# Peptides against a protein of PDB entry 1IK9: the designs that were tried, part 180

Target 1, 211 residues: chain A of PDB entry 1IK9
Amino acid sequence: MERKISRIHLVSEPSITHFLQVSWEKTLESGFVITLTDGHSAWTGTVSESEISQEADDMAMEKGKYVGELRKALLSGAGPADVYTFNFSKESCYFFFEKNLKDVSFRLGSFNLEKVENPAEVIRELICYCLDTIAENQAKNEHLQKENERLLRDWNDVQGRFEKCVSAKEALETDLYKRFILVLNEKKTKIRSLHNKLLNAAQEREKDIKQ
Target 2, 207 residues: chain A of PDB entry 1IK9 as posed
Amino acid sequence: MERKISRIHLVSEPSITHFLQVSWEKTLESGFVITLTDGHSAWTGTVSESEISQEADDMAMEKGKYVGELRKALLSADVYTFNFSKESAYFFFEKNLKDVSFRLGSFNLEKVENPAEVIRELIAYALDTIAENQAKNEHLQKENERLLRDWNDVQGRFEKAVSAKEALETDLYKRFILVLNEKKTKIRSLHNKLLNAAQEREKDIKQ
Target 3, 195 residues: chain B of PDB entry 1IK9 as posed
Amino acid sequence: MERKISRIHLVSEPSITHFLQVSWEKTLESGFVITLTDGHSAWTGTVSESEISQEADDMAMEKGKYVGELRKALLSVYTFNFSKESAYFFFEKNLKDVSFRLGSFNLEKVENPAEVIRELIAYALDTIAENQAKNEHLQKENERLLRDWNDVQGRFEKAVSAKEALETDLYKRFILVLNEKKTKIRSLHNKLLNA

## One batch from the design tools (peptide; made by RFdiffusion4, then SolubleMPNN)

Design b2_p22_4_s1 (from b2_p22_4, 10 letters changed)
Fold by OpenDDE base, seed 3:
Structure b2_p22_4_s1 (fold): chain B 211 residues (1-211), chain C 211 residues (1-211), chain A 22 residues (1-22)
Amino acid sequence: as target 1 above (211 residues)
Amino acid sequence: as target 1 above (211 residues)
Amino acid sequence: SLPKTLEEMKEYFEKELEEAKK
């Protein structure tokens, strides 16, 4: 089961932050449990898949689009833009919410809730879920931080090896060429010396024939 | 101001999870505010730096060690080991906790609390703090995840350049040596040919003189 | 004159190879 808790403001009680908990299986389309609390009282209702389908049909909205709007309204909390307005009557236990566009407001959904007999238990469970979520997220943060530190070390090690390899390549190329030129120059000097000896021997022979 | 919320169990009400909030400035040693709630009622007390010092002295414990034990008791929640036992009287508003070692239990601290007039406000603020902490931790997790993905890409890029540099170095060395050996062998062949021509010229001259 | 750059050294090496074949 997935769960999201968000803070909302009710039009009837704008000075009191309320908390809206939504719980569902896999997708919000399959139905959900909604819980509202002010930190003293709590109210809960169950919304079925059939009720979601009926509300989408009554609105003449495609079901997937309607569920997408429900997700934004119920799971995002009051975004900084007052796009969604929440209303609740403690007497009738009727919860409804509206989408406010620039030129038109319309009711997006409405649910009958029931007052919880033991609100303290619901509030305690809600706080427990928040504390568990904090602990899980902290453990994930510590893991990701350690992994970042590992990846940074590994990057520095490879970078250092790469720089050494570049420098070693340049040094090798320079050293090899210097050594090759020295050997070639020695061989050239020997060849020139031998050619001169042959020319001298030929000139001496031509002198000996000319007596 | 720093804050920690933990779940605890009271010896008097072991079936009901209580929440212990501790709020402090910089260090717990400078004093703290403690709030206890069961999700319906709340109790708050302030502990001064002087009271912490006095309790450490009364226990004949070094202040830094005492504050270290307070930190473990009040900020860690009920660890899986029942090392710390919490007690509270709703009538006297007296909160105390004990450290349980294998052979001895001793009172670690005791505080007078006051019943909060509007517990719903304290509970709402506590839930708001939990939701804010969840949002902050989620944003940090998303940042760390993106940074991990960046570091992994950067590592793969340098690794690929390093491997190319190693291969290019080996190829260069091999090519240079092959070319050098070819040139050297041709120069050696020319030197041998010139030496043979000199020997033949000397032998012909020796024949002409004998003639 | 001896080549001063690695590229000049490569060209020098190729010329020396051709002269050695001759």
Scores: peptide ipSAE 0.068, ipTM 0.828, DockQ to the pose 0.637; fails the geometry check
Fold by OpenDDE base, seed 1:
Structure b2_p22_4_s1 (fold): chain B 211 residues (1-211), chain C 211 residues (1-211), chain A 22 residues (1-22)
Amino acid sequence: as target 1 above (211 residues)
Amino acid sequence: as target 1 above (211 residues)
Amino acid sequence: SLPKTLEEMKEYFEKELEEAKK
């Protein structure tokens, strides 16, 4: 089961933060359980897949688009954009929400909720879920932090080895060139010396023929 | 202000999860506010620096060690080790906690709490803090995940460049040696040829003298 | 001038090879 808790403001009680819990199995489209609390009382309702389909049809909206709007309304909380307005009557237990666009406001959905007999149990479980989520996220963050520190060390190690390899390559090229040129120059000097000896020998022979 | 919420079990109500909030400024040693809730009622007390010092003295414990034990008891929640036992009387509003070791149990501290008139406000604020903490931890998690993925890409990039540098160094060394040996062998052949010509010229001259 | 680059060394060795072949 997946769950999301969001804070919302009711039009009827704008000064009292309410909490909207939505619980579902795999996908919101398959239906969900909605729970509303003010930290003292709680109200719960169940929305079926058939109700979601009917609401989409009544709105003449494609089901995937409608479920996408439900997800934004019910799972994001009222972000600072006040795009979604929430209404709840404690007397009738009727919950409805509207999407407010610049020139168009429309009802997105409505649910009949039932008052929970033991709201403290719902609130305790909600707080437990929040604490569990905090602990899980902290453990994941500590793991990612350690992994990032490892990767940073490994990156610095390989970068330092790479820089040493580049420098070693350049130094090797330079050393090899110097050594090879020295040996070649010695061989060139020997060739020139032998050539001069041959020229001298030829000149001496030409002198010996001339007596 | 720093805050920690933990789940605890009371000896008097072991089946009902309670939540212990501790709030402090910079250090727990400077004093703290303690809030207990069962999701329906709430109780709050304030502990001063002087009370913490007095409790440490009464226990004949070094203050830093005592504050360290307070931190474990009040901020960790009752971990599975049941090392800390929590007691609360709703009638007297007296809260006390014990440290249980194998052969020694002792009272670590006690607080007089006051029942909160509007527990719903405390509970709503507690849930808000949990939701804010979840959002902050999620944002940090997403940041660390992106940084992890960046560092992994950067590591792979530098590793690949390093491997190419190593291979290029070895290839260069091999190519330079091959080319050098070719040139050197030709120069050695020319030297041998010139030396043979000199020997032949000397032999011809020795024949001409005998002739 | 002494070759400073790999390319210059390759050219140097090629020239030296050609001069070694007169």
Scores: peptide ipSAE 0.074, ipTM 0.830, DockQ to the pose 0.446; fails the geometry check
Fold by OpenDDE base, seed 4:
Structure b2_p22_4_s1 (fold): chain B 211 residues (1-211), chain C 211 residues (1-211), chain A 22 residues (1-22)
Amino acid sequence: as target 1 above (211 residues)
Amino acid sequence: as target 1 above (211 residues)
Amino acid sequence: SLPKTLEEMKEYFEKELEEAKK
């Protein structure tokens, strides 16, 4: 079971924050339970998949699109202010909501709710769910924080190794080239010296043949 | 102002989850406001710094240690089960709590509360605080998740550059070495050839002199 | 024998440099 609690304002009671709880199994399309509370009273209704399909048909809307609108209205929490309007009659227990566009408002859905006999249990359970959700989110945040600290340390270690590798490569290139040039120059000098000795020996031999 | 809401069970009503809200300014030592609710009724009391000091003195406990125990009792939420026992009389509005050790239980503190006239407002505000805390924690979680993903990408990038640097260093060493050996061997061969020519020229000259 | 390692290559360079200097 999945659950979402949202703060809403009713058109009839705009000064009193209401809470809209929606609970569902796997997908909102398969139906849901809606609970409304003002912190004193609670009202609950169940909406079936067939009712969702009928509301989509009555609206001449494709079911997936309609469920997408329901999800935005009922699960978005503080969606963009004023896009969805909520109405509830405590006398009739009739809940309905509208989507307000710039030039057009239309009813998105309506549900018959029933007044809960023991609203305090529903309210306590709702608060428990909120506290449990806070604890779960805190544990996730602590885990992610520790993982971020680990990744940062690992990044700094690899970065330091990389910088050392770059410096070592440059130093090695420079050292190898310097050593190479020194040895090459010495071999070239020795070759030049030997060539000069050969030339001198040839000149002396030519002198000895000429008596 | 800081706030903590905890789920507690009263000795008198163990089947009904109660909620203990504590609010304070900067430090719990400077005093706090305590609110108890069962989801229908609410009770509030204010505890001053002087009352905290007096309770510490009455217990013959150092104030910092006493405040540390208060923090564990009142702010720990689900601390280890059974370490703290909470009692409340709805008739007297007297709230007291005990620390239970294996062989010794002692009263940690007691407060006079007052019944709130409009408990629904307190309950609605408490739920609002929970929902706002959930939203803040979700935003922190999303931020940490995005940072984690960034750090992981950055680590992979540096790791890949490091591996390329290592491979490039090894390839460079190998190439420079091969080139050096080839040139050196060529120069050595030329030196040996020139030496042999010098030796042959000297031997021919010695033959010509003996002739 | 021709050097096989960077260290052996460094030593070889030093020896070749010393032998080329007699």
Scores: peptide ipSAE 0.053, ipTM 0.828, DockQ to the pose 0.480; fails the geometry check
Fold by OpenDDE base, seed 5:
Formats: structure tokens, C-alpha cells, sequence
Structure b2_p22_4_s1 (fold): chain B 211 residues (1-211), chain C 211 residues (1-211), chain A 22 residues (1-22)
């Protein structure tokens, strides 16, 4: 079961933060349970897939688009844009919400809720869910932090090895060139020496012919 | 202000999860506000630094050790080990907790609480704090996840560059060897050729002398 | 045989230098 708790402000009680819990299986489209609380009282209603489909049809809206608007209204919390206004009558237990556009406000949905007999149980369960979510998120944070520290160490290690490899390549090239030049110069000297000996031998032979 | 909310079980109401909120400035040692709720009623008390010091003295415990035990009892929640038992009288508003060791149970602390007139406000604020904490932890998780993905990409990049550097070093070494051996062999061939010419010139001179 | 390693190359060059001095 998926759940989202949002803070909302009711038009009827703008000074009191209310909490809207929506719970569903897999997708909001398949129906959901809505729970409203002010921290003293709680109200719950079940919305079926058929009711969602009927509301979409009554609005002449494509079901997927309608569910998308429901998700924004009911799951995102009242974002700072007051795009969604929430109304609740404690007498009738009628909950409805409107989408406010520039030139048009329209009712996006309405639900009959039932007053919960034991609101404390609903509130305790809601707080338990929040505390569980906090604990899970903290454990994820600690895990991700440790992984990030590991990855940073691994990056520094391979970076240091890479820098050593670059330096070792340059050192190797330099050492090889020095050694090869020494050997080549010695061979060039030997060639020059042998050429001079050959020239001297030729000059002596030319002297012996000239007596 | 720091805050911790914990689930506790009261000896008087073992079937009902209670929530213990502790709020303090910088350190628990400087005093704290304790709030207990069952989701319907709330009770609050203020514990001063002097009361904490007095309780430590009465227990003949070092203050730092006592505060360490308070932190475990009041902030860690009832861990699975039932090491801490919590008692509350709704009539007297007297809260006390015991540390249970193998052979000895002792009272670790006691506080007079006051019944909150508007528990709904305390409960709403507690839920707000939980929702804010969830949102902050989610934002941290998303940030850490993005950093993790970045660090992994950076690691893969430098690893790939390192592997290319290793391969380039080996290729360079091999190419240098081939080039230098070719040049050396050419110089050796030239030396051998010059030596043979010198030997032939010496042999011809020896023939001319014998003639 | 042609040197295949840095060590073999070092030895080859040392030998070539000694032979060139002779």
C-alpha cells in the first residue's frame, strides 16, 4: 500500500493546519482511502475506481488527465501556488476541492467522509507512519553517504594511479631515448673510426705506387 | 532547537503506542521540554539543568553518564531490548522511567507533566515536524543519489583514461624497441662491411709486398 | 634474440656498449 500525507488549509478553517492522508494500492486510479485530520478529529472516506471514473466523465476529462490532477491536488500538498483549494464541512462530512486557474475555478472532486469514532488511533498510526518513514530515509541517507565516501576514495585512488602512470610513461620514454642515443653515438664513432682507417690505408697504397 | 520523537509503551497502557517528544537547545544537559501524547491527549513538562543535576546527584551518578542514560532512554526510543520502562499516571501527570538491568531495576528519572489544554495543536505541530523532517530527508536523499551517480561517472571516466594510459605505455615501449633495434642492426651491418673492406685492403697490401 | 622487455633491452644496450668499446 502506498501512502501520502499532505498539509492542507481548509477554506473553513484557514488558521488550522489539516492533514490529508491518501492511501492506495499501486495506482491512485484504482481507488484510494482519504483521511482528514486536525489532530483531534479524523474523517475517512473510500473512493472507488468507479467513482473516479464517474467524476472524470462528469468533468468531461480524460481519466488519465483527471487522475493526474487528483495526484497534484491530493498528493503534492498545497504547493505555494494556491492552485487547489480545499473545503470541508464538519457537519455534512463533505470534502471537496477546486482547481483555481486565472479565469476559471472548477470543482475537481468531492468525497463524502465519515467521522472516525476513535481519531486517536488514526492519529497514532499516522505518526507511526511518519516515524517509520523518517527512520527509513535516515538509513538510506547513511547508506548513500557511506557509498559516496567510498566512491570518492576509489576516485582518488585511481586518479593517483593514473597520474603515476602518466609520469612513468614520460620517464620511460626519456630513459629509453637516452640509452639509445648513447649506443647509436658509439656505433657512429666506430663507423667514423673505421672510415678513417680505410682512408689512411688507401693513402698509404697510393704513396707506395708513387717510387 | 533540537527535537526527537520516539515511540514508547507505557506500563499502564501497553496496548497503546505513545509518542515521547523531547526538545532541547544544543545539549540535553542544559534542560529539555518533554511532551507525551497518545494522539488524543498531550502532556508537557520542562526539565531544567538544575533538575538534571539534582537527579544525577540523587542517583550518585556522574552528570555526563546520567545525561548519556537520559539520551538512550528518551531519544533512542524503546529499543527492542526493553532496557527502559516508561510509566505515566494520567491522574497525577507523573512520568517516570526505569532502567532494567539483569539483576537490578532502578528509576532513571521522573518528571511532573502538565496536561495540555489544546492537545490538537501539539499533535498538529508534531505531525508538521515529522512532515518537514521527511521532506528534508528526501531532499538529502535525492542530492546524495545525484552525487553518487556523478562520482560513479567520474570514476568510470578516470578508470578508462587510466587503462588507456597503461595500454599506451606498453605500446610506446614496444614501438621504441622495434625502431631502435632496426637502427642498431643497420649500424652493425655498416660496421661489418667496413671491417671487411679493411681486411681486404690489408690482404692486397700483403700480396703486393710478396710480389 | 631481440630484447622483449626493458630488462632485456638494458642488458642488450650494455652489451652493445661494451662491444663498441672493444
Amino acid sequence: as target 1 above (211 residues)
Amino acid sequence: as target 1 above (211 residues)
Amino acid sequence: SLPKTLEEMKEYFEKELEEAKK
Scores: peptide ipSAE 0.049, ipTM 0.827, DockQ to the pose 0.440; fails the geometry check

Design b2_p22_4_s2 (from b2_p22_4, 9 letters changed)
Fold by OpenDDE base, seed 2:
Structure b2_p22_4_s2 (fold): chain B 211 residues (1-211), chain C 211 residues (1-211), chain A 22 residues (1-22)
Amino acid sequence: as target 1 above (211 residues)
Amino acid sequence: as target 1 above (211 residues)
Amino acid sequence: SLPKTLEEMKEYFKKEEEEAKK
């Protein structure tokens, strides 16, 4: 089961932050449980897949698009743009929400809720879930931080080895060429010396032929 | 201001999870505000630095060690070992906690709390703080995740370049030696040929002198 | 003249390789 808790403001009680919990199995499309609380009272309702489909049909909206709008409204919290207006009557237990567009506002959905008899239990469970989520996220954060530090060390080590390898390649090429030139020049000097000896021997023979 | 919320079990109500909020400025030693809630009622008290010092003196415990024990008891939650026992009387509003050691249990601290008139506001603020903490931790986790993915890519790129550099260094050395041996052997052959020509010329001269 | 730079060394060596192939 998946869960999301968001803070919302009700049109009827704009000074009191309310909390909207939505719980679902795999997909919001398959239905969800909605819980509303003001920190003293709580209200719960179940929305079925059939109700979601009926609301989409009544709106003449494609189901996937409608579920996408529900997800934005119910799971993302009211974004800073107040794109979604939430209404709840404590008397009728009727919850409805509207999408506010520039030129058109429309009702996105409506739910009948029931007042919870023991709101303290719902509130305690909600706080427990928040604390568990904090602990899980902290453990993930600590793990990712350690992994980040590891990866950074490993990167620095390989980078340093790479730079040394590049420099060593250039140094090797330079050294090998220098050593080879020294040996080659010694051989060239020997060849020139031998040619000169041959020339001298030929000149001496030419002198000996000329008596 | 720093804050920590923990779940605790009271000896008087072991079936009902309570939440212990501690708020402090910089150090727990300088004093703290303690809030207890069961999700319906809330109680708050302020503990001064002087009270902490007095409790440490009454226990004949070094203040830094005492504050270290307070931090473990009040900020870490009751660890799975039930090392800390929490007691609260709703009638007297007296809160006290004990450290349970193998051979000795002792009272670690005690606080007089006051019942909050509007517990819903305290509970709403507590839930808001939890949701804000979740959002902050999620943002940190998303950032660390992206950074880890970046570092892993960068590591793979440098590693691949390093491996290519190592292979290229070895190939360069091998190629240069092969090329040099070819040139050197040509020069050695030329030297041998020139020596043979000199030997032949000397032999011909020796024949001409004997004639 | 003896090559002084790596580039001059490479060019010198290249010429020697061409002479050795002849």
Scores: peptide ipSAE 0.034, ipTM 0.824, DockQ to the pose 0.732
Fold by OpenDDE base, seed 3:
Structure b2_p22_4_s2 (fold): chain B 211 residues (1-211), chain C 211 residues (1-211), chain A 22 residues (1-22)
Amino acid sequence: as target 1 above (211 residues)
Amino acid sequence: as target 1 above (211 residues)
Amino acid sequence: SLPKTLEEMKEYFKKEEEEAKK
């Protein structure tokens, strides 16, 4: 079961933060349980897949688009733009919410809730879920931090090896050329010496023929 | 102000999860505000630095060690080992906790609390803090995830450059040696040819003298 | 004079390769 808890403000009680909990299986479209609390009282209702389909049909909206709007209204909390207005009557236990655009306001949905007999249990369970979520997120954060530190070390190690490889390549090239030129110059000197010996021998023969 | 919320079980009400909130400035040693709630009622007390010092002295414990034990008891929640036992009387509003070791049990601390007149406000604020903490931790997790992805890309880029540098070094060495051997062999062939010409010229001169 | 820089060495060696092909 997936769960989301959000802060909302009710039009009737704008000074009192309410909490809206939505619980569902896999997708919000399959139905959900909604719980409202002010920290003293709690109200719960179950919304079926058939009710979601009926509300979409009554609005002349495609079901997937309607569920997308439900997700934004019920799971995002009060977005900074006050696009969603929440209403609840403690007398009728009727919860409804509206989407307010610049030129258009419309009711997005409505649910009959029931007052919970033991609100303290619902509130305790809600706080427990928040604390568990904090602990899980902290553990994930610690894991990601350790992984970042590992990746940074691994990057530094490869970078250092790369720089050493570049320097070693330049050193190798320079050393090989230096060594090759020394050997070639020795061979060139031997060739020049042998040519001079041949020229001298030819000049001596030409002198011997000229007596 | 720093804050920690923990689940605790009271000896008098072991079936009902209580929540212990501790709020402090910088260090727990400077004093703290403790709040206890069962999701219906709330109780709060302020513990001064002087009270912490007095409790440490009464226990004949060094203040820093005592504060270290307070941190484990009050901020860690009920650890899996039930090392800390929490007691609260709703009649006297007296909260006390004990540390239980194998052969030794001792009172670690005690505080007089006051019943909060509007517990719903305290509970709402506590839930708000939990939701804010969840949102902050989620944002941090998303940041760390993006940083991990960046570091992994950077590592792959440097690794690929390193591998190319290694291959280019080996190719350079092999190519230079091949080219050098070709030039060196030509010089050796020229030297051999010149030596043979000198030997032939010497043999011809020796024939001309015998003639 | 013997080449002192890597570029001078590369050019010197290139000339020796051209003479070796001849």
Scores: peptide ipSAE 0.306, ipTM 0.843, DockQ to the pose 0.820
Fold by OpenDDE base, seed 1:
Structure b2_p22_4_s2 (fold): chain B 211 residues (1-211), chain C 211 residues (1-211), chain A 22 residues (1-22)
Amino acid sequence: as target 1 above (211 residues)
Amino acid sequence: as target 1 above (211 residues)
Amino acid sequence: SLPKTLEEMKEYFKKEEEEAKK
């Protein structure tokens, strides 16, 4: 089961933060349980897949688009953009919410809730879920932090090896050329010396022919 | 102000999870506010630095060690090791906790709490703090995840460059030696040719002298 | 004079390779 808790403000009680818990199996489209609390009282209702389909049809909205709007309204919390307005009557236990766009306001959905007999249990379970989520996220953050530190070390190590490899390649090239030029220059000197000996021998032979 | 919420079990109500909130300025040693709730009622008390010092003296414990024990008892939650036992009387509002070691049990501290008139406000604020902490931890998690993915890409890129550099160094060395051997062989051939010409010239000169 | 820089050495060696092919 998946769960999301969000804070909302009711039009009837705008000064009191309410908490909207939505729980579902795999997808919100298959239905969900909605729980509302003000930290003292709690109200719960179940929404079926059939009700979601009927509300989408009544709105003349494609089901996937409608479920997308439900997800934004019920799971994101009241972001500072009051795009979604929440209404609840404690007397009738009727919960409804509206989408407010610049030129268009419409009812997105409505649910009959029932007052929970033991709201303290719902509130305790909600707080437990929050604490468990904090602990899980903290453990994941500690793991990711250690992994980041590992990856950074590994990157620095390979970067240092790469820089050494570049320098070693340039040094090798320079060394090889220096050594090769020395050997070639020795051979060139030997060739020049042999040419001079040949020239001298030819000049001596020309002198010997001239007696 | 720093804050920690933990779940605890009271000896008097072991079936009901209680929540222990501790809030402090910079250090627990400078004093703290303790709040207990069962999700319906709440109780709050303030502990001064002077009280912490007095309790440490009464225990004949070094203050830093005592504050370390307070931190373990009050901030870690009841881990599965029931090392810390919590007691609370709703009638007297007296909260005390004990440390249970294998051969030693002792009272670690005690606080007089006052029942909060509006427990719903305390509970709402507690849930808000949990939701804020979840959102902050989630944002940090997403940031660390993106950073991990970046570092992994950067590592792979540098590793690939390093491997190419190693291969290029070996290829360069091989190429330079091959090219050098070709040029050296040409110079050696020229030297050999010139030596043969010198030998022939000397042999011809020796023939001309015999002639 | 013997080449001092890597580029001068490469150029020197390249000329020797061209002479060796002739």
Scores: peptide ipSAE 0.308, ipTM 0.844, DockQ to the pose 0.802
Fold by OpenDDE base, seed 5:
Structure b2_p22_4_s2 (fold): chain B 211 residues (1-211), chain C 211 residues (1-211), chain A 22 residues (1-22)
Amino acid sequence: as target 1 above (211 residues)
Amino acid sequence: as target 1 above (211 residues)
Amino acid sequence: SLPKTLEEMKEYFKKEEEEAKK
């Protein structure tokens, strides 16, 4: 089961924050349980897959698109743009919400809720869920932080090895060329010396032929 | 101002989770506001720096050690080891807590609380703080995840460059030696050829002298 | 025969360096 808690403002009570809890299995399309609380009272309703399908049909909206709008309305809370307006009557226990666009406002959905007999239990369980979620998110953050520190160390190690490899390649090239030049110059000197000896021998032979 | 919310179990009401909120400025030693709630009622008390000092003195405990124990008791919640026992009388509004060790249990601290007139406001604010903390922690988690993915990409890039550098160094060394040997062999062949020409010239001269 | 391996090439070159110092 998945759960999301959001803060909302009711049109009838704009001065007090309400909390909207939605719980569902796998997909919101398969139905959900909705809970509303003001920190004193709580109201709960169950919305079936058939009711979701009926609301989509009544709106002449494709079911997947309708469920997508339900997800935005019920799981995001009222974002700062007041795109969704929430209404609830404590007398009728009727909850409905509207989507407000620049040029069009329309009812997105409506649910009958029931007043919870023991709201304190619902509120305690809601706070427990929030505290558990905080603890889980903190543990994930600590894990990700440690992994980032590991990756940074590993990056620095490989970077340092890479820089050393670059320098070692350049040093190797320079050293090999220096060593090669020394050996090559010795061979060139030996060739020049042998050529001079051949020239001298030829000149002496030409002198000996001339007696 | 810092705040921590923890779940606790009262000795008098072990079947219902209570929530202990502590709020303070910079250090717990400078005093704090404590709030207890059961999801229906709330009780609040202010603990001054002087009261903390007096409790430490009454216990004959060093103040820093005492504040350290307060921090563990009030900010950690009851860990699974039941090291801290919490007591509260709704009649007297007296809150006290004990530290339970294997061979010793002792009272760690006590506070007078006052019943909050509008507990729903305190509960709503507490839930708001939990939801804000969840949102902040989620944003941190998403940031750390993106940074982790960045660091992994950067590591893979440098690792690939390093492997290429190693291979390039080995290839360079091999290529340079191959090229050097070819040049040296050419020079050695020229030296041998010139030596043979010198030997032949000397042998011809020795024949001409005998002639 | 020409050295075929890197080690043989290094050894060949070392011998040439020793001869060049002479």
Scores: peptide ipSAE 0.306, ipTM 0.844, DockQ to the pose 0.787

